# Ledger of designs, part 56: peptides against a protein of PDB entry 4N3Y

Target 1, 83 residues: chain A of PDB entry 4N3Y
Amino acid sequence: ETRDQVKKLQLMLRQANDQLEKTMKDKQELEDFIKQSSEDSSHQISALVLRAQASEILLEELQQGLSQAKRDVQEQMAVLMQS

## One batch from the design tools (peptide; made by RFdiffusion4, then SolubleMPNN)

Design b2_p15_7_s3 (from b2_p15_7, 8 letters changed)
Fold by OpenDDE base, seed 2:
Structure b2_p15_7_s3 (fold): chain B 83 residues (1-83), chain C 83 residues (1-83), chain A 15 residues (1-15)
Amino acid sequence: as target 1 above (83 residues)
Amino acid sequence: as target 1 above (83 residues)
Amino acid sequence: SSVMAPLEELERQLE
């Protein structure tokens, strides 16, 4: 009966609309999640980059200090040998 | 005493190296995490996109079906009125 | 199609 078919189609249409809406919402939530996650990670990486750079600078300074200290020892030894 | 200073600097240098290495490792792990997370999310989004598209197609089909069903009812009513 | 375009663009960016 046609009227029953119409009612059935109306129901199916509503169901399809609901599913579409739900799917679109889920997709949007996932996009938002990715965006937020990426931003969070970016901040963390930036912080770690800064730490790494600071450590690198410190390493260079210490290496130079070590070299200087070694030279100082050598110089002092030379003085002692001359006394 | 210079020798003590040298030893101290050597220790500090080793510590700095260790920290640098650790920081670089942590950074790499974070980059890997971001990459993997993005890939996972990409797959999910792709799946949801397909679902949304399928739902959209279904909606269109149902809408057309509904329109046709309504026309069928109207046609049947017209026939009855003529009998 | 219009509603899907942003998502498709996102997929493209993630490739």
Scores: peptide ipSAE 0.029, ipTM 0.414, DockQ to the pose 0.022; fails the geometry check
Fold by OpenDDE base, seed 4:
Structure b2_p15_7_s3 (fold): chain B 83 residues (1-83), chain C 83 residues (1-83), chain A 15 residues (1-15)
Amino acid sequence: as target 1 above (83 residues)
Amino acid sequence: as target 1 above (83 residues)
Amino acid sequence: SSVMAPLEELERQLE
């Protein structure tokens, strides 16, 4: 019966449309999530880079201080040996 | 005392170096994680796109079928009204 | 796709 066929097709169409809309929504949500996650991670990486740079600067300062301190010790020892 | 100063600076240098290495490691691990996560998400998005496309095709087919079925019903009704 | 399977089956039944 054609009437029944029409009704069945209408139902199928609605179901197919719902599935399509759901899939499109899921895709969009995933893309949005990825975008947001990537942005957040980028900020975190930037912060870590800054921290690493700060540590590098500190290392350089400490190395210089260490070298100077060693020189001072050597000078003191030289004086002691000659006295 | 210079001797004590040298020892203290050596300790500080080691600590600073450890912190630097840790920070660099953390940065690298985060970058690796982001890269992997992005790749995985890209694959998932592609799969969803394909699914959406398949649903679209089905929708089109069903819509065509529905339209044809409606036309058939209309033709049948026309015959009935004229008999 | 598992999501399409029910719709495809229904479509087949209408053929």
Scores: peptide ipSAE 0.032, ipTM 0.440, DockQ to the pose 0.008
Fold by OpenDDE base, seed 3:
Structure b2_p15_7_s3 (fold): chain B 83 residues (1-83), chain C 83 residues (1-83), chain A 15 residues (1-15)
Amino acid sequence: as target 1 above (83 residues)
Amino acid sequence: as target 1 above (83 residues)
Amino acid sequence: SSVMAPLEELERQLE
């Protein structure tokens, strides 16, 4: 009986150890994944920020151009109306 | 000519604005995704840690049990050998 | 936009 108990406990011990190791590994993998994923996304966000900034600059320039074009059209219309 | 320029600039302005808005939205979505993903993973890791701790406790208990069982077997063998 | 509105009106008048 005691021998059987020992064998049973040995098996259970192995199982427990395996589970423990697996759990520790899984945890580490998750941590690594989060770290890597976060870094990758951070780089992507940075790129998007730069693109947004470029678009913002373009927007401002276009607005200025549009304003000038408007003025030019208005002046031309004034000339036409006076002729 | 100037009228055509105005129309062209209007189109370009709209396009630029659309791109800007899209970029900003994409950035925000990425940030939100990272945050959510990180939180989810963090919770999972915490769960894994707890499981690992439980396994560790079990392991220790089993080791003690195994040691005791071993001692019991040894004592019984001694009795048998002395009889 | 505030910038576009006057231009749009001007375009309409020229049509």
Scores: peptide ipSAE 0.026, ipTM 0.428, DockQ to the pose 0.027
Fold by OpenDDE base, seed 5:
Structure b2_p15_7_s3 (fold): chain B 83 residues (1-83), chain C 83 residues (1-83), chain A 15 residues (1-15)
Amino acid sequence: as target 1 above (83 residues)
Amino acid sequence: as target 1 above (83 residues)
Amino acid sequence: SSVMAPLEELERQLE
């Protein structure tokens, strides 16, 4: 009986160990996945941020140009009224 | 000419603004995606950690049982040698 | 956004 108990416990121990190993492996795979995914996305986001910043600069330049153009038109109208 | 310049700049400004808005939207969508994905994965990892811990506890219990069973067998052998 | 507000005001002025 005791011998049978030992054999049973040995089997149970092996099964439990296998389960533990599997679970730990699955955990690690998920951690690796999320890490890699996060890194990839982070790079993409950074690239988009830079692009947005470039567009913002362009908008500022265009705004300045538009403001100047408006002033120029107004100046031309003033000249026409004087002549 | 100046009037044409104004119209040109207006168009350019609209185009630049559209690009900026699109880029910012794309960025935000990616940020939202990675945040959500990370949260979901984090919960999954946590669940797996708990499972691994449960398996570890089971292993410890089985190890103790196995050790006890081994001792019991040894004790029985000793009794047999005495009788 | 901080960027859009000035642009919207400019567009309004041009209308």
Scores: peptide ipSAE 0.024, ipTM 0.421, DockQ to the pose 0.010

Design b2_p15_7_s4 (from b2_p15_7, 9 letters changed)
Fold by OpenDDE base, seed 5:
Structure b2_p15_7_s4 (fold): chain B 83 residues (1-83), chain C 83 residues (1-83), chain A 15 residues (1-15)
Amino acid sequence: as target 1 above (83 residues)
Amino acid sequence: as target 1 above (83 residues)
Amino acid sequence: SEVLAPLEQLEQQLA
């Protein structure tokens, strides 16, 4: 009986080990997936942030242009009024 | 001539303003997109992290099980040797 | 975990 018990436990040990190995593999694959996904997202976000910053700079330039144009119109109107 | 210049500048001002408004809209849409994308990514990553943590807990349990099984086998072997 | 810790930090930054 003891011998039978030993054999049973040896089998259980092997089964447990197999399950452990499988789970370890699955976990590793998940970690790799997460890592890659995170890196991809980071790259994408960085690129989009740069685009947003470029738009911001353009907006500032356009605002300055608008301000100048307004001033120019006002000046010309003043000259016209004096004519 | 001055009058013509004023009219020209008024047109330029309108055109510049239109461009500014368009660019502002585009920038806002981009910012909204980035924000939403970031939030979605955050949620996804959080979920995946939880899954990874669950796997980690399972692995720990399996490791403990393996250790116990090993000890049990060793004990049974010792008993067998004494038989 | 060497993997989980950085990811947990990242999720906090993005949230």
Scores: peptide ipSAE 0.031, ipTM 0.461, DockQ to the pose 0.022
Fold by OpenDDE base, seed 3:
Structure b2_p15_7_s4 (fold): chain B 83 residues (1-83), chain C 83 residues (1-83), chain A 15 residues (1-15)
Amino acid sequence: as target 1 above (83 residues)
Amino acid sequence: as target 1 above (83 residues)
Amino acid sequence: SEVLAPLEQLEQQLA
């Protein structure tokens, strides 16, 4: 029956359309998620990089301080030995 | 007392060295974390991109199928009207 | 597509 076949095809068409719309929505959600995730990660990484840079500055300062302290100790020891 | 001053400076030097080592460790941990986090994010993003691409392929196939189904329905309806 | 372009670039940078 052609009429029955037409109705069947119409149903299949509706089902396909529903699936299409769902898939379009899902794809958009995935794209949005990817965008959000990447932005969040980027911001977090930036914050961590800044923290690492601050630590690097502190490291350099401490190293300089250590060198100076060592020199100061050496100087004081020299004074002690001469006293 | 110079001797006492030297001992004090030695203590300060040890403390500074301990802090330096700790800071170096912390910096390394942060760098490792940044690296790991970025790699994990990259892999996740890649997976999601592939998923989105698969969805895109499906979308295109569904759209083609819908167009064909529509044509098929039209053809069958034409047959029906001619019967 | 358009949204994926900068993400793919970021992916490459992070890799």
Scores: peptide ipSAE 0.032, ipTM 0.463, DockQ to the pose 0.023
Fold by OpenDDE base, seed 2:
Formats: structure tokens, C-alpha cells, sequence
Structure b2_p15_7_s4 (fold): chain B 83 residues (1-83), chain C 83 residues (1-83), chain A 15 residues (1-15)
């Protein structure tokens, strides 16, 4: 009968609403997770970039030191030849 | 003596060169790591974005279903009142 | 979509 059909549809409506609420919750959780994960990755990358830059500076300093050391050896050799 | 000083500087030069080579290697490894890590993160984010989009589509479908179900109940109620 | 937009932008930057 129509009455039974109405009751069935009311049940379906309740079930649909329950599923909708659950899906909305799950979607929000997923979006929050993605946001947090992206921020974490960004922070880690930033830290690693800073480390790489520090290593680059160190490399440049070492290169300059190497050049200076070479010049110092050459200078001392010249002194030795004149001794 | 000067000779000893020269020998000392030669040692320092060798040590500096060794450190330079090591630093160059480490820098390259770090850059490679950063590049790979960034690519991995990008791929994971892409996958999660797709999942979020799928959930959004599902949510929209459920909302439409809910609206339709509500209309169906209303229609059946109207039929019942006329019985 | 507003939540995903910044992430999609980040994805493009990292690509």
C-alpha cells in the first residue's frame, strides 16, 4: 500500500541523510589531512634547502681556503729557494 | 725551518682538498635527496587530491539523492491524502 | 575546492 511505500521512503531518506553526514565528515577529515601533510612536507623541504645552502657556503669557503693555501705554499717555496 | 713550514702547508693543502671533495660529494647527495623527496611528495599529494575530488563528487551525488528522496516522500504523501 | 586549490598549486610548484 501507499502507506508502506511512504514508510519505506522515509527510511531511505534517513539512511541517505546518515550517509551524507558521514561523507561530509570524511571529506573534511581528508581535506584536513592533506593540508597538514602538505604543510609538513613544505617545512621539511625548507629545512633541507637551508642545509643545502649552508653546505654551498662551506664549499665556497673551502675553495677559497684551498686557493689561499696553494698561494702560501708557493710563497714559502720562493723563500726557500732564496735561502 | 722554512722546509718544515712548507711540508706543513702541503699537508694542509692535501687536507683541504680532501675536505673539498667530500663536501662536493655530500652537497650533490643532498640535492639529489631533496629532488627525489619533492617528487615523492608531489606524487602523493596528487593521489590524495584525486581521492578528495572523488569524495566531493560522491557528496554532490548524495545531496542530489537526498533532495530527490525528499521530493518522493512528499509526492507519496500527497497521493496518500487523496486516498 | 578552496581547500584543494592551494594544494594543487603546491603540486604544480613541486612538479
Amino acid sequence: as target 1 above (83 residues)
Amino acid sequence: as target 1 above (83 residues)
Amino acid sequence: SEVLAPLEQLEQQLA
Scores: peptide ipSAE 0.030, ipTM 0.463, DockQ to the pose 0.023
Fold by OpenDDE base, seed 4:
Structure b2_p15_7_s4 (fold): chain B 83 residues (1-83), chain C 83 residues (1-83), chain A 15 residues (1-15)
Amino acid sequence: as target 1 above (83 residues)
Amino acid sequence: as target 1 above (83 residues)
Amino acid sequence: SEVLAPLEQLEQQLA
């Protein structure tokens, strides 16, 4: 009967709508996750870059200190040898 | 005595060198970590983008299917009402 | 998509 077929189609329509709604929700959740993840990664990378830069500065300072210490040792050795 | 001072400076120099070596190693490890982390994040994001795109396609298909189902129901209802 | 565009830009920056 035609009536039965209509009812069947109505059910199918409801099912399709439910699936669409679910998919839309899932998509939105995925997009939100991606956005948040990207922001987190960006911030983390930025922090690590700053840390690396600080390390670079420290290295430069240590290099200079090492060079000075070397010169000081050499000077003291020269004095010792001449005394 | 000058000799004692020289020995002290030599020790300080060794300590400074050790610290420099350690810092250089730490810096390199940090750089490697940053590089790897960035690559991992990039690949992950790319994969998620593809997933999002697939979801978009699915949504479009579902929308079209829903529209067609709606039309089918309407047509069947019209037939029923006319019989 | 407002989400995909920034992500694609980030991908380019990280590459």
Scores: peptide ipSAE 0.030, ipTM 0.460, DockQ to the pose 0.024

Design b2_p15_8_s1 (from b2_p15_8, 7 letters changed)
Fold by OpenDDE base, seed 1:
Structure b2_p15_8_s1 (fold): chain B 83 residues (1-83), chain C 83 residues (1-83), chain A 15 residues (1-15)
Amino acid sequence: as target 1 above (83 residues)
Amino acid sequence: as target 1 above (83 residues)
Amino acid sequence: SELRQQLSQLKEQVM
């Protein structure tokens, strides 16, 4: 009967809409996850970059200090040998 | 008429299914994006961590060298002043 | 995907 067909189609439509709603919700959650993950990664990477840069600066300072110390030793050796 | 209702419901069902399919596809694309983005971020972070660790090791070596150089200078100064 | 299969079945039943 046409009446039975209407009822069947209504039920199928409800089921389809339920699945659509669920899928849309899942998609939204994924979008939110992507956004949050991207922000977290960006911040972490930025922090690591800053840390690396700080280490590089410190390395340069230490190298300069080492070079200066080496020069000082060489100078004192020269003075010693001339005495 | 019931017949018209059936036709209307069938059309609505088709529309709902079309939207469902589209949404499912979008969800799948987001999942793929998340996976790829996560892998890329993981590799980048790992590389930065390794770089930071390498810098730390180098810093320690330079500090040791600087300390040794300082001691050497002090020793030579003492010798010089005793001559 | 099971959901895609279900959707296909639904289309087959109605259309």
Scores: peptide ipSAE 0.113, ipTM 0.415, DockQ to the pose 0.004
Fold by OpenDDE base, seed 2:
Structure b2_p15_8_s1 (fold): chain B 83 residues (1-83), chain C 83 residues (1-83), chain A 15 residues (1-15)
Amino acid sequence: as target 1 above (83 residues)
Amino acid sequence: as target 1 above (83 residues)
Amino acid sequence: SELRQQLSQLKEQVM
């Protein structure tokens, strides 16, 4: 009966619409999740980069200091030998 | 004493180097994590997009079917009225 | 989104 067919199609249409809406929401939520997660991690990485840069600067300073200290020892030994 | 200063600086240098190495590793691990997480999510989103597209096509088909069904009912009623 | 709006309209039309 055509009337019953119409009602069946109406139900199917509603079901399809609900599924489509749900799928679209799920997709959007996932995209939002990725965006947020990426932003959070990006900030953390940036902080770590800054820390690494600070450590690198410290290394350079300490290396320079160590080199100077070695030179100082050598100079002192030279003076001692002349005494 | 200069000798002691040198040894102290050497220790500091080693410590700084270790910290730098650790920080760089941590950064790299985080970047790798983000990359992997993003790829996994991207695949899931793509799958959901395809599902949404399929649902949209279904909606269009059902809409067309519903419209046709309604027309069929109307035609049947018209014939009935003429009987 | 435009599609979500269309879905809403479609639901209203079918019901």
Scores: peptide ipSAE 0.065, ipTM 0.433, DockQ to the pose 0.010
Fold by OpenDDE base, seed 4:
Structure b2_p15_8_s1 (fold): chain B 83 residues (1-83), chain C 83 residues (1-83), chain A 15 residues (1-15)
Amino acid sequence: as target 1 above (83 residues)
Amino acid sequence: as target 1 above (83 residues)
Amino acid sequence: SELRQQLSQLKEQVM
């Protein structure tokens, strides 16, 4: 019966719409999660980069100090040998 | 006394070298940590992207089905009205 | 600054 067919199709349409809405919500949640995860990772990496930079600066200073100390020792040894 | 100065400088040199080695180690550990963190994040994001793509495909299918269902209902209603 | 460049590249790869 045509009337019953129409009613059945209308129900199917409503069900399909409900599922569509649910899927849209799920997709949006996944996109939001990906975005948040990426931002969190970016911030963490940035913080670690800053720490690494601090260590790099310290390394350079220590290297320079080490070189100078070596030179100073050599000079003092030369003076000692001439005494 | 010059000899004592030399000994002191030699000690300072050793201490500086120890600190340099420690700093180099710390820097390397930070670099390794950053690398591992980024790789983990990349893999996780990739997995989530795949899930999002699956949802997107399903969404498209549902949208098409919904449109077709609507058309079917309209056609059946037209038939009913002509009866 | 090779470390900075490497870290920058790594960040870009993840993002």
Scores: peptide ipSAE 0.058, ipTM 0.459, DockQ to the pose 0.021
Fold by OpenDDE base, seed 3:
Structure b2_p15_8_s1 (fold): chain B 83 residues (1-83), chain C 83 residues (1-83), chain A 15 residues (1-15)
Amino acid sequence: as target 1 above (83 residues)
Amino acid sequence: as target 1 above (83 residues)
Amino acid sequence: SELRQQLSQLKEQVM
């Protein structure tokens, strides 16, 4: 019956519209999430890179210190042997 | 006393070496973390981008469907009015 | 690593 068919199609339209609206919302949320997540990760990575660089500087300083300390020990040993 | 000085310097060398070794380990762990975190985020973002694209396709399909359904309803109404 | 190896050699010389 045509009237029933119309009512059925109206229901289908409402359902499709609801799904469309939901999907639009979901897509927007996903895009926002991607943007935010990317920015957060980028900031975190940058911070950790800087920390790693600080560690590199410390390593170089310690390496120099060790070399100098070694020389100092050797010098003191030489003095000791001469006494 | 020179002997005591030598022993002190030896201790300092050991301590510095321990710190150097620890710092090297820490730096490596940070680099590994950065690498892993970046890869994980990249994968997640890519997956979500694809999901968003799928939603876009669905939106287009639903939009077309809604337009067609609207036309179908209008046609059925016309038939009903003629009966 | 090369640095660790050098450090090990340094230890051997000092200790």
Scores: peptide ipSAE 0.038, ipTM 0.471, DockQ to the pose 0.075

Design b2_p15_8_s3 (from b2_p15_8, 8 letters changed)
Fold by OpenDDE base, seed 2:
Structure b2_p15_8_s3 (fold): chain B 83 residues (1-83), chain C 83 residues (1-83), chain A 15 residues (1-15)
Amino acid sequence: as target 1 above (83 residues)
Amino acid sequence: as target 1 above (83 residues)
Amino acid sequence: SELQQQLRQLLEQVM
């Protein structure tokens, strides 16, 4: 009877160990997935930030150009009215 | 001649303004996209963190169970040897 | 745990 109990417990021990190894593997895979996902997102966002910066620079240039164009038109109108 | 120059500059001014408005819109859309992308990634990672926590709890429980099972087997073996 | 801390750091980087 005790022999059978020992055999049962040995089986349970092996099963527990198998489950432990599986769980450790699953945990590691999840950690790797999270890491990769965050890295991919980070790189994508960084690229988009650069694009936003380019748009911002263009916006500033266009605003300055628009102001200059307005001044140029006003200057030419003044000349026209003098003639 | 000056009249024609003024007309040309007025057209350029209108074109510049149109481009400015378009660029401002594009910039805003890009900012919104970046914000949404980061929020989505944040929520996904948070959910995965919870899963990782669950796996970690299970790992700890299994480790304790494995240690207990080992002790139980050893105890039963001692009883067996006494008989 | 160390894992939880690392994952929290990753979350903060994305936000």
Scores: peptide ipSAE 0.033, ipTM 0.449, DockQ to the pose 0.022
Fold by OpenDDE base, seed 5:
Structure b2_p15_8_s3 (fold): chain B 83 residues (1-83), chain C 83 residues (1-83), chain A 15 residues (1-15)
Amino acid sequence: as target 1 above (83 residues)
Amino acid sequence: as target 1 above (83 residues)
Amino acid sequence: SELQQQLRQLLEQVM
């Protein structure tokens, strides 16, 4: 009876260790995935931020240009009216 | 002694099961983190896409406005020169 | 636009 119990426990222990090893491997793979995903996302987001900044600068320049052009038109119109 | 061996194996089995449970919990937490991170990133990126689209529309409008303003100035200048 | 394309690509990678 005791011998049978020992054999049973040995089997169960081996099974538990096998499962533990598998689970640890899976965990490691997930950690690696998270790391890689985070790095990739970080780089892409950084690039997008820079592009967005460039677009904002262009927008401001265009707004300034439009405002100046409007003023120039107004000035020329005023000159026309006064002449 | 078989009895001592049984007790030892029982202890080892409990320890292995405890470690397995802990590792499984850790894995689950990582899976949940990945899921949550992906969802959050997806939502943020979607919002950024919409914002980028809005900025693009504004850029086009400003470019059109600037071009029109330039033409208007040129027209008024031409009128001035011809008068 | 190029910016929109990049954002869409990033979204597809996350999904």
Scores: peptide ipSAE 0.029, ipTM 0.356, DockQ to the pose 0.019
Fold by OpenDDE base, seed 3:
Structure b2_p15_8_s3 (fold): chain B 83 residues (1-83), chain C 83 residues (1-83), chain A 15 residues (1-15)
Amino acid sequence: as target 1 above (83 residues)
Amino acid sequence: as target 1 above (83 residues)
Amino acid sequence: SELQQQLRQLLEQVM
């Protein structure tokens, strides 16, 4: 019957609309999530890059200090051997 | 005393070496972490890009379906009104 | 799409 067919189609239309809205929402949420995730990662990476740079500077300073300390010890050993 | 000075410097040298090794390890761990984090983010974003694409296709299909369903309902309503 | 392009840009920034 045509009347029943119309009612069936109306139901299908409502269901399709519900799914469309759901899909739109899901897509938007995914876009937002990706955006937020990338920004968070970017900030984290930047912070850790700076930390790595600081560690590099410290390493260089420590290497220089060790070299100097080694020389100082050798010099003092030489003095000790003279006495 | 020179002997005591030498021993002191030896201790300082050992301590400096320990800190150097620690810093080297920390730097390497940071580099590894940054690399891994960036790779993980890359994979995640790629996966979600594909998901977003799928959602876009679904949205287009649903829109077309809704338009067709609307037309079908209107046609059936017209038939119903004729009887 | 514009979305795809934007997401690709984000990917390139992270890599």
Scores: peptide ipSAE 0.032, ipTM 0.448, DockQ to the pose 0.024
Fold by OpenDDE base, seed 4:
Structure b2_p15_8_s3 (fold): chain B 83 residues (1-83), chain C 83 residues (1-83), chain A 15 residues (1-15)
Amino acid sequence: as target 1 above (83 residues)
Amino acid sequence: as target 1 above (83 residues)
Amino acid sequence: SELQQQLRQLLEQVM
């Protein structure tokens, strides 16, 4: 019967709409999760960049200090030899 | 005494070198950590992108289905009215 | 520095 067929289609339409809404929600949650994950990673990496930068500064200072210390030792040794 | 001064400088040089090596190690560990963190995040995000993509496909299918179902219901109702 | 450049690249990769 045509009427029964219409009722069936109406039910299917309602069910499809429910599924659509659910899928839309799921998609949005995924997008939000990706965004949050990216932001968290970005923040962490930024913090580590700062730490690495501090380490680089320290390395440069140490390298310069070592070079100078070496020269100083050599110079003092030369003075000692001439004494 | 000059000799004592030289010995002191030599000790300082050794200590500075030890610190340099330590700092170099720390820097390397930071770099490795950042790299690993990035790779892990990238992998996770990629997986989520695939899931989101699947969701988008499903959404499009549902939207098309809903539109067609609506049209079908309307058409069947029109037929019923003419009966 | 090279390190800073590499770190910036890693950041860009994650974003």
Scores: peptide ipSAE 0.034, ipTM 0.452, DockQ to the pose 0.021

